# Ledger of designs, part 170: peptides against a protein of PDB entry 5K2M

Target 1, 273 residues: chain A of PDB entry 5K2M
Amino acid sequence: MRIGITYTVLRREEMAIKERAGEFGEVVMLHEDDLLFPGNYDLDVVIIRNVSHFKALYTARLFESEGIPTVNSSRLIFEAGDKLFATLRLAGKVPVPEWKAALSEGGALRVPDSLGYPLVSKPVFGSWGRLLAKVNDRDSLEAVLEHRKWMKNPLYGIHYFQEFVEKPGRDIRSYVIGGEFVGAIYRYSNHWITNTARGGKAEPCSDPEVEELSVKAWEAFGEGALAIDIFESEKGLLVNEVNPNMEFKNAARVTGADMAGKLVEYAVEVAKT

## One batch from the design tools (peptide; made by RFdiffusion4, then SolubleMPNN)

Design b2_p25_4_s3 (from b2_p25_4, 10 letters changed)
Fold by OpenDDE base, seed 1:
Structure b2_p25_4_s3 (fold): chain B 273 residues (1-273), chain A 25 residues (1-25)
Amino acid sequence: as target 1 above (273 residues)
Amino acid sequence: SMMEEELKKGEEEYEKLLKELFELE
């Protein structure tokens, strides 16, 4: 078996994936600079580890066009990596924060009529809490919308809002690969954005309710490897978002779970189908 | 080890990439 691994930068995750993949077959590391299409790739499966959502999406689709399956698939990357599209999948299967989408400033200004304040404004794409805004009032909403008008990417004109969820100074990140729950962590922060990439502390999360909810959230998509962000709220557990291009170095370290191994095992199974 | 050096370089590159992404957005 020949396993490709595409990557932007060699992180701890990519190293771990490389090492584990070597136990199952020949590993071909493919930096973004190595990728030209159409190409003659002799690979049975490709693990997609490009940092950029769009680079990952297009890389996956390009390999698929050559008959090579990817983990994750371009379909999954597309649907899970867009916060709005992911919400559309999740909302029918698991509890999610209340949300609204608007396609104009005029529509966006009416969102508080339904959700009230405070709100969270999110871009439909992006990671590490970039361009997340807590919107406490009308003035803040107008400011966010004004700034969005001057952003070049037309996707910033898609206005996605959630209710502000009061959290106990932490959130949960779980990992489900091929339908199997692999592990979960608490991410602690004194800031309303709880992200370990922004200096949050990680601790193991051992909660059967989290495990069950995480699997159900994965089932909304039905394939691949997903990190799942869960809020502890007064309403119970809420699935906030999913990530088809997961970071797991902190989770692996803290939980001892073999995230990389599970990802490779899943990729091997995908290659056999 | 060679692997530790590669990891260190990768971490530095990743941090740089993150900074660039945050500065560009």
Scores: peptide ipSAE 0.169, ipTM 0.759, DockQ to the pose 0.778
Fold by OpenDDE base, seed 3:
Structure b2_p25_4_s3 (fold): chain B 273 residues (1-273), chain A 25 residues (1-25)
Amino acid sequence: as target 1 above (273 residues)
Amino acid sequence: SMMEEELKKGEEEYEKLLKELFELE
């Protein structure tokens, strides 16, 4: 068994994956600077750990073009890594925050007629809460839309909105790999954006309802390794988003779950199919 | 160990990357 690992930076996650992969076979670390295609890669599977969504997507597709399976697949990265495409999968299976999509400024200006205020503006791509805006009124909506006109990437012209969800000073991040629930954490923040990468505290989450909902959310995609972000709302649990390029350093530390081992085991299973 | 040095370097690089991304907000 020969296992490739693509990466941008060597984080604790990549080190843990490397160590666990070494128990199953030969490990080939592939920094982004080492990747050229077409290439003569002798690998049975590649674990994708590129930081950029687009670099991860294209790296996965390039290996697949050479007959080498990837974890995650380019299909999963494409569908789960776009907030709108992910919502389309999730909405048929699990409770999600109310949402609207508009393809023009004129359409976007009508969104409050359905969702009301406050609402949240999100880009369809990006991580760590970049370009999230809480929109409280018409003036702030017009300002967000005006700024989007001057952004260079055409994807910023795809307007995705959610209802604002009041949270109890925390959210939930769960992990599902190959359809198996691995673990979950609470992320605490005094800000409406609760991302632990911005200095939030993490605690273990042991809730059977979270476990069941997380597996159902994974089943909307049907493959791979996903981190799942869940809100505790007055309406109950809501699946906010999924991440096909998960960070798990804090979750592994807090829960003691072997997330790196589970990811490698799944990659070995994929290599054998 | 050589492994600890690589990990430390990677953590420093990742922290730098995160700071750069947040400064673009």
Scores: peptide ipSAE 0.165, ipTM 0.757, DockQ to the pose 0.813
Fold by OpenDDE base, seed 4:
Structure b2_p25_4_s3 (fold): chain B 273 residues (1-273), chain A 25 residues (1-25)
Amino acid sequence: as target 1 above (273 residues)
Amino acid sequence: SMMEEELKKGEEEYEKLLKELFELE
C-alpha cells in the first residue's frame, strides 16, 4: 500500500495522518510544490490535506484523472466545500437554517422580504468564518452588497444568506468518516461566529441526537470524511455546514478520538475498492 | 526531535498562511 498525502503546510493533523498511514504502508508526503500533472504517480490512494478549497479540489480531480482515488474525492470536496451546494444536499435530509440565494444585487435586496432581519451573509467558499456578516438592516445589506462588487473573485457575486441563529454561546462540530461517527465537540465563543481557530475553547460533546444527526448529514453526501457544524437553536439542532477539509487537532485532543487513524483506515478502504 | 521541529515550522507556516488569508479575504 502506497499512501500519498498532499499538503500545503505540515500541521498537527498532517503529522498525525502521516504517522498513522505509516502503519498501513509506504507514505509519500506531497507538498503542493511537488505536484505536477499529468504525472506518473505510483500511489494507491491520496489523502487530500491542501489548505485551499480550490487547490484541494483540483488536486483531488487531477489524481483521479490518473486513476488514483482520493480522500476526499473531488466530487465531495466540490459539493461539501461550497456552502450553497452543501445546503442543497443537506436541506433534503436534515434540518438546516433557513436560507436564500440570490444571483444579483437586486435579488439580494429582496432576501429580507422572505427571511427577515437579522441575516447572515456568507460567501459560498472560504473557511474560518471569513467574510461572514451579520446583516441587521437594509443599510448593512446595501453595504455588504456594495463591497462584494469590488471583490475580485466572481463567486462573491453569488449571494448566500441564512437566518441568524441564536446560539447558546457555542456550536457543535462533529466528525463522520466513512459513515461512522467518530466524535464531536462543543466550540465555545462569546462572539456570534464560533471558531476554534480564533481561540475558542473546545469540550467533548456526547449527545446521541448529535451523533444521529451527524450521520444523517454525512449520508446526504454518501462518502468521505466530513466535519459537520451543528447549531443548537430554539428550533432544535440545525446542520449549518460541512467541511471536507477538516481540522481536528482540537477535537482529537479533547475527545481522545483517533481522527487521523479513522481517516487513514477509510483511505485504505477506498484504495481497496 | 526532528518531528517537533517540523511541527513547529508547520505551525508557524500555518499561522502565517492564516494571517495572509485573513488579510486577503
Scores: peptide ipSAE 0.141, ipTM 0.744, DockQ to the pose 0.805
Fold by OpenDDE base, seed 5:
Structure b2_p25_4_s3 (fold): chain B 273 residues (1-273), chain A 25 residues (1-25)
Amino acid sequence: as target 1 above (273 residues)
Amino acid sequence: SMMEEELKKGEEEYEKLLKELFELE
């Protein structure tokens, strides 16, 4: 078996994946600079580890076009990596924060009529809490909308809002690979935006409710490897978003879970299908 | 070790990439 690993930067995750993949077959590391399509890739499966959502998406689709399956698939990357599309999948299966989408400034200005204040403005794409805004009032909403009008990417014209969820100084990140719950952590932050990439304390999360909810969230998509962000709210657990290009170095370290191994095992399974 | 050097380089490159991504969007 030949396992490709596409990557932008060699992180601890990619090193761990490489090492574990070596136990199952020949590993071919493919830096973004090495990728040219159409190509003659002799690979049974490709693990997608490109940092950019869009580069990951297109890389996956390009390999799939050559008959090489990817983990994650381009479909999963597309649906899970878009916050709105992910919400559409999740909302029918698991509790999610109250949300609204608007396709115009005029529509967006009416969102508080349903959600009230405070609310959270999110771009449908992007990572690490970038361009998240806590909108406390009308003036702040108008400011966010004004700024969006001047952004170059037309996707910023898709207005996605959530209710503001008061969190207990932490959120939960869980990991589900191939339908199996692998582990979960608490991420602590004094800021309303919690992200491990911005530096935060992580602790193991051992909660059967989190495990069950995480698997159900994964089932909304039905394939692949997902990191799942869960909020602890007054309404109970809410699935906020999913990530089809997970970082897991902190989670693996804290939980001791073999996330890299589980990812490789799943990729091998995909290759054999 | 060679692995530690590669990891260090990767971490530096990742931080640079993060900065670039934050600046480009």
Scores: peptide ipSAE 0.194, ipTM 0.769, DockQ to the pose 0.690

Design b2_p25_4_s4 (from b2_p25_4, 10 letters changed)
Fold by OpenDDE base, seed 5:
Structure b2_p25_4_s4 (fold): chain B 273 residues (1-273), chain A 25 residues (1-25)
Amino acid sequence: as target 1 above (273 residues)
Amino acid sequence: SHMEELLEKGEEEYEKLLKELFEKE
């Protein structure tokens, strides 16, 4: 078996994936600079680890066009990597925070009529809580909308809003690969944005309700490897978002779960299908 | 292209963010 691994930066995750993949066959590391299509690649499967959402998406689709399956697939990357598209999948299967989408400033200004204040403004793309805004009032909403007008990327004109969820100083990150729950962690923060990558403390999460909800959230997409962000709210557990290009270094360290091994095993199974 | 410029700027900011995250670990 020949396993490709595409990457932008050789992180701890990519090193672990490479090591585990070597147990199953020949590993071909493919930096973004090495990729040219059409390329007649001799690979049975490609594990997509490009950092950029769009680079990952297009890389996956390009390999698929050559008949090479990818983990994750371009479909999954597309649907899970966009917060709005992910919400559309999740909302039909699991509890999610209340949300609104608007395609104009005029529409966005009416969002508080449904969600009230405070609300959260999110870009549909981006990671690590970048450009998240807690909007407490009308003046703040107008300011966020004004700033969006001057952002060059047209995707910033897609206005995605969510209710502000009061969290108990933490959130949950779980991991589901090929439909199997692999593990979960609590991420602690004194800020309303919780993220371990921003210096939040991580601890193991062993909750059967989290496990069940995580699997259901994965089933909304039905394939691949996903990290799932879950809020503990007064309404119960809410699935906030998913990530099709998961970081798992901290989770693997804290839980002891073989995240890289599970990902490679799944990729090998995909290659055999 | 305009999209390439947007992607480049987005990628540069993303790479910068990644560097900051990896240097802190």
Scores: peptide ipSAE 0.008, ipTM 0.463, DockQ to the pose 0.048
Fold by OpenDDE base, seed 4:
Structure b2_p25_4_s4 (fold): chain B 273 residues (1-273), chain A 25 residues (1-25)
Amino acid sequence: as target 1 above (273 residues)
Amino acid sequence: SHMEELLEKGEEEYEKLLKELFEKE
């Protein structure tokens, strides 16, 4: 078994994955600078750990084009890594926050007619709560839309909105790998944007409802390794988003779950199919 | 964090690359 691991930065996650992969076979670390395609890669599977969503997507697709399966697959990265595309998968399977998408400023200005205020403006791509805006009124909406016009990436012209969900000062991040629930954590923040990367506290989450919902959310995609962000709302649990390029160092530390091992085990299974 | 800054820079570079691809079309 030859296991490739693509990476941009050697993080704690990549170190853990490398270590666990070594128990199953030969590990080939592949920094982004080392990747040229088409190539003669002799690998049974590649674990995709590129930092950028798009680099991860293209890297996965490039290996797949050479007949090498990837974890995650390019399909999963594409669908799960875009907030709108992920919502399209999730909405038919699990409770999600109310959402609207608009493809123009004129369309976006009508979103409050359906969602009301406050609402949340999100880019369809990106991580760590970047460019999330709580939009409380018409003036704020107009400002967000105006700023988007001057942003260079055309994807900022895709307007994705959610209802603002009042959270109890925390959210839930769960992990499902190969259809198996691995673990979950509470992420605490005094800000409406909850992210552990921004110094939020994490605690173990042991809730059967979270476990069941997490598996159902994963089933909306049907493959791979996903981190799942869940809100505790007055309406019950809502699946906010999924992440096909998950960070898990905090979750692994807090839960004690061998997330790196589970990821490697799944990759080995994928290699054998 | 330093890691977040690196990640942000990485995404910015990709945004730039994507822009270049779309503008050439």
Scores: peptide ipSAE 0.018, ipTM 0.465, DockQ to the pose 0.058; fails the geometry check
Fold by OpenDDE base, seed 2:
Structure b2_p25_4_s4 (fold): chain B 273 residues (1-273), chain A 25 residues (1-25)
Amino acid sequence: as target 1 above (273 residues)
Amino acid sequence: SHMEELLEKGEEEYEKLLKELFEKE
């Protein structure tokens, strides 16, 4: 068994994946600078750990074009890594925050007619809460839309909005790999954007409802390894988003769950199919 | 953290690359 691991930066997650992969076979670390296609890669499976969503997507697709399966697959990265496309998958299977998408400023200005205020404006791509805006009123909406006009990336012209969900000073991040619930954490923050990267405290989450909902959310995609972000709302649990390039160092530390091992085990299973 | 800053820079660089690609089209 030859296991490739693509990466941009050697994080704690990549080190853990490398270590665990070594128990199952030969490990080939592939920095982005090492990747050139078409190539001659002698690999049974590739674990995709590129930081950029798009680099991860293209890397996965390029390996697949050479007959090498990837974890995650390019299909999963594409559908799960785009907030709007992920919502389209999730909305038919699990409770999600109310949402609207608009393809123009004129369309976006009508979003409050359906969802009211406050809103959350989200780019369809990106991480760490970048360019998330709480839109409390018309003036704020116009400001967000004005700024989007001057952004050079055309994807910023895709206007994705959610209802603002009041959270109890925390959210939930769960992990499902190959359809198996691996673990979950609470992420505490004094800010409405709950990201552990911004210094939030993490605690174990042991809730059967979270486990059940997380598996159902994973089933909307039907493959791979996903981190799932869940809100505790007045309406109950809501699946906010999924991440096919999951960070898990905090979750692994807090829960003691073997996230890296489960990911490698799944990759080995994929290689054998 | 230092790592978060590096990751943020990496995505910014990628966004810059994408912008450059779309401007050339």
Scores: peptide ipSAE 0.015, ipTM 0.453, DockQ to the pose 0.067
Fold by OpenDDE base, seed 1:
Structure b2_p25_4_s4 (fold): chain B 273 residues (1-273), chain A 25 residues (1-25)
Amino acid sequence: as target 1 above (273 residues)
Amino acid sequence: SHMEELLEKGEEEYEKLLKELFEKE
């Protein structure tokens, strides 16, 4: 078996995936600079680890066009990596924060009529809490919309809003690979954005309700490897978002779960189907 | 972390490239 691994930067995750993949076959590391299409790739499966959502999406689709399956698939990357599209999948299966989407400034100005204040403005793409805004009032909403109007990427004109969820100073990140729950962590922060990348502490999360909800959230997509962000709210557990290009170094360290191994095992299964 | 800064810069550069491509259409 020949396993490709595409990557932008060789992180701890990519090193761990490489090491585990070596136990199943020949590993071919493919930096973004190595990728030209159409090409003659002798690979049974490709693990997609490009940092950019769009590069990951296009890389997956390009390999698929040559008959090589990818983990994650371009379909999953597309649907899970867009916050709005992910919400559309999730909302039919699991509890999610109340949300609204608007396709114009005029539409966006009416969002508080449904969600009230405070609300959270999110771009449909992007990572690490970039361009997240807590909008407390009309003046703040107008300011966010004005700034978005001058952003060049047309996707910033897609206005996605959530209710502001009061969290107990933490959120949950869980991992589901091939439908199997692998592990979960609490991410602690004094800020309303609880991303560990921004200096939050991680601790193991051993909650059967989290496990059940995480699997159900994965089932909304039905394939691949996903990190799942869950809020503890007064309404109970809410699935906030999913990530088809998951970071897991902190979770693996804290939980001891072999996330890299589980990802490789799933990729090997995909290669055999 | 330094790696996060590099990743952020990489995504920002990519977003900038995408913006440039969309402005040319």
Scores: peptide ipSAE 0.018, ipTM 0.464, DockQ to the pose 0.068; fails the geometry check

Design b2_p25_5_s2 (from b2_p25_5, 10 letters changed)
Fold by OpenDDE base, seed 1:
Structure b2_p25_5_s2 (fold): chain B 273 residues (1-273), chain A 25 residues (1-25)
Amino acid sequence: as target 1 above (273 residues)
Amino acid sequence: SSFLEKVLKIVKEYEEKKEKEFLES
């Protein structure tokens, strides 16, 4: 078996994936600079580890066009990597924060009529809590919308809002690969954005309710490897978002779970289908 | 106690523990 691994930066995750993949077959590391299409790739499966959502999406689709399956698939990357599209999948299956989408400034200005304040403004794409804004009032909403007008990417014109969830100074990140729950962590932070990449501390999360909810959230998509962000709220557990291009170095370290191995094992199974 | 109140208590205890560890280091 020949396993490709596409990447932008050789991080701890990519190193671990490479190491584990070597146990299952020949590993071909493919930096973004190595990728030209159409190409003659002799690969049975490709693990997609490009940092950019769009780079990952297009890389996956390009390999698929040549008959090479990817983990994650371009379909999953597309559906899960867009916060709005992911919400559309999740909302019918698991509890999610209340949300609204608007396609114009005029529509966006009416969102508080339904959700009230405070709101969270999110871009439909992006990572590490970039461009998240807590919107406390009308003035803040107008400011966010004004700024969005001057952003070049037309996707910033898609206005996605959630209710502000009062988090207890932590959130949960879980990992589900091929439908199997692999592990979860608490991310502690005094900031309302509890991302470990932004200085949050990770601790193991062993909660059967989290496990069950995480699997159900994965089932909304039905394939691939997903990191799942869960809030603890007054309403109970809420699935906030999913990530089809997961970072897991902190989770692997804290939980001892073989995230990289599970990802490779899943990729091997995908290659056999 | 609500679910959130229970979690808030846990987080508070965690923070207090970490503060203590920091002060003792």
Scores: peptide ipSAE 0.357, ipTM 0.847, DockQ to the pose 0.012
Fold by OpenDDE base, seed 4:
Structure b2_p25_5_s2 (fold): chain B 273 residues (1-273), chain A 25 residues (1-25)
Amino acid sequence: as target 1 above (273 residues)
Amino acid sequence: SSFLEKVLKIVKEYEEKKEKEFLES
């Protein structure tokens, strides 16, 4: 078994994945600078750990074009890594925050007519709460839309909004790999954007409802390894988003779950299919 | 909701605990 691991930066996650992968076969670390296509890669599977969503997506697709399966697959990265496309999958399976998508400024200005205020403006791509904006009123909406006009990437012209979910000072991040619930954490934060990367404290989450919901959320995609962000709301649990390029160092530390091992095990299974 | 109220209580208790731990450290 030859396991490739693509990466941008050797984080704790990539080191853990490398270590665990070494137990199953030969590990080939592939920095982004090493990736040239078409290529002659002698690999049975590639674990995609590129930091950039798009680099991860294209890397996965490029390996797949060489007949090498990837974890995650380009399909999963594409569907799960886009917040709107992910919402489309999730909305059919699990409770999600109310959302609207608009394809123009004029359309976006009408979103409050349906969702009211406050809103959350999200780019369809990006991680760690980047460019999330709480939109409390019309003036704020106009400002966000104006800023989007000046953003270089045309994907910023895809206006994705959610209702603002009043979180109780925490959210949940769960992990599902190959359809198996691996673990979950609470992320405590006094900020409306909860993220452990932004100083949130992580605590273990042991809730059967979270586990069930997490698996259902994963089933909306039907493959791969996903981190799932869940809100505790007045409406109950809501699946906010999923991440096909998950960080898990804090979750692994807090829960003791073998996130890296489970990911590698799944990759090995994928290699054998 | 009763659910959210329960969660809010838990979070409040957690925050109070952490504040106490911080102040005592």
Scores: peptide ipSAE 0.344, ipTM 0.843, DockQ to the pose 0.013
Fold by OpenDDE base, seed 3:
Structure b2_p25_5_s2 (fold): chain B 273 residues (1-273), chain A 25 residues (1-25)
Amino acid sequence: as target 1 above (273 residues)
Amino acid sequence: SSFLEKVLKIVKEYEEKKEKEFLES
């Protein structure tokens, strides 16, 4: 068994994946600077750990074009890594925050007629809460739309909105790999954007409802390794988003779950299919 | 109490515990 690992930055996650992959076979570390296509790669499977969504997507598709399966697949990265496409999958299976999509400024200006205020503006791509805006009124909506006109990427012209969910000073991040629930954490934060990378504290989450909901959210996609962000709301649990390029160092530390091992085991299974 | 009220109580208790731990350290 020969296992490739593509990466941008060697983080704790990539080190853990490398270590566990070494128990199953030969490990080939592939920095972004080492990747040229077409190439003669002798690999049975590739674990995709590129930081950029688009670099991860294209890297996966390029290996697949050479007959090498990837974890995650380019299909999953494409479907789960876009907030709107992910919402389309999730909305048929699990509770999600109320949402609207508009394809023009004129359409976007009518969104409050359905969602009301406050609402949240999100780009369809991007990580770490970049360009998230809480929109409290008409003036702030017009300002967000005006700024989007001057942004160079045409994807900023796709207007995705959610209802504002008032969180109780925490949210939940769960992990599902190959359809198996691996673990979950609470992320405590006084800010409306909860992110452990921004200094939030993590604690173990042991809740059967979270486990069941997380598996159902994964089933909306039907493959791969996903981190799932869940809100605790007045309406109960809501699946906010999924991430096909998960960070798990804090969750692994807090829960003791072998997330790197589970990811490698799944990659080995994919290589044998 | 609503689901959210129960969670708010848990979060408050967590914050109070962490504050106490910090003051005693």
Scores: peptide ipSAE 0.357, ipTM 0.848, DockQ to the pose 0.012
Fold by OpenDDE base, seed 2:
Structure b2_p25_5_s2 (fold): chain B 273 residues (1-273), chain A 25 residues (1-25)
Amino acid sequence: as target 1 above (273 residues)
Amino acid sequence: SSFLEKVLKIVKEYEEKKEKEFLES
């Protein structure tokens, strides 16, 4: 078996994936600079680890066009990596924060009529909590909308809002690969944006309700490897978002779960189907 | 889907700009 691994930066995750993939077959590391299409790639499966959501999406689609399956698939990357599209999948299966989408400034200005304040403004794309804004009032909403008008990406014109969820100084990140719950962590932060990449402390999460909810959230998409962000709210557990290009270094360290191995095992299964 | 293709185009153009901005920062 020949396993490709596409990457932008060789992180601890990519090193772990490479190491584990070597136990199952020949590993071909493919930096973004090595990717040219159409190409003649002799690979049975490709594990997509490009940092950029869109580079990951296009890379997956390009390999698929050559008959090579990918983990994650371009379909999953597309559906899960867009916060609005992910919400559309999740909302029918699991509890999610209340949300509204607007396609114009005029529409966005009416969002508080339904959700009230405070709101969270999210870009439909992006990672690491970039351009998240807590919107407490009308003036703040107008400011966010004004700034978005001057952003060069048309996708900033897609206005996605959630209710502000009061979190107990932490959130949950769980991992589901091929429908199997692999592990979960609490991410502690003194800031309303919890992210371990921004200095949050990770602790193991062992909660059967989190496990059940995580699997159900994965089932909304029905394939691949997902990191799932869950809030502990007054309404109970809420699935906030999913990530089809998961970082798992901290989770693997804290839980001891073999996330890289599980990802490779799933990729091998995909290659055989 | 035609919708996906349109979105991908928009996003590609944006990410290329962002990547350029990131590399220039």
Scores: peptide ipSAE 0.024, ipTM 0.360, DockQ to the pose 0.193; fails the geometry check

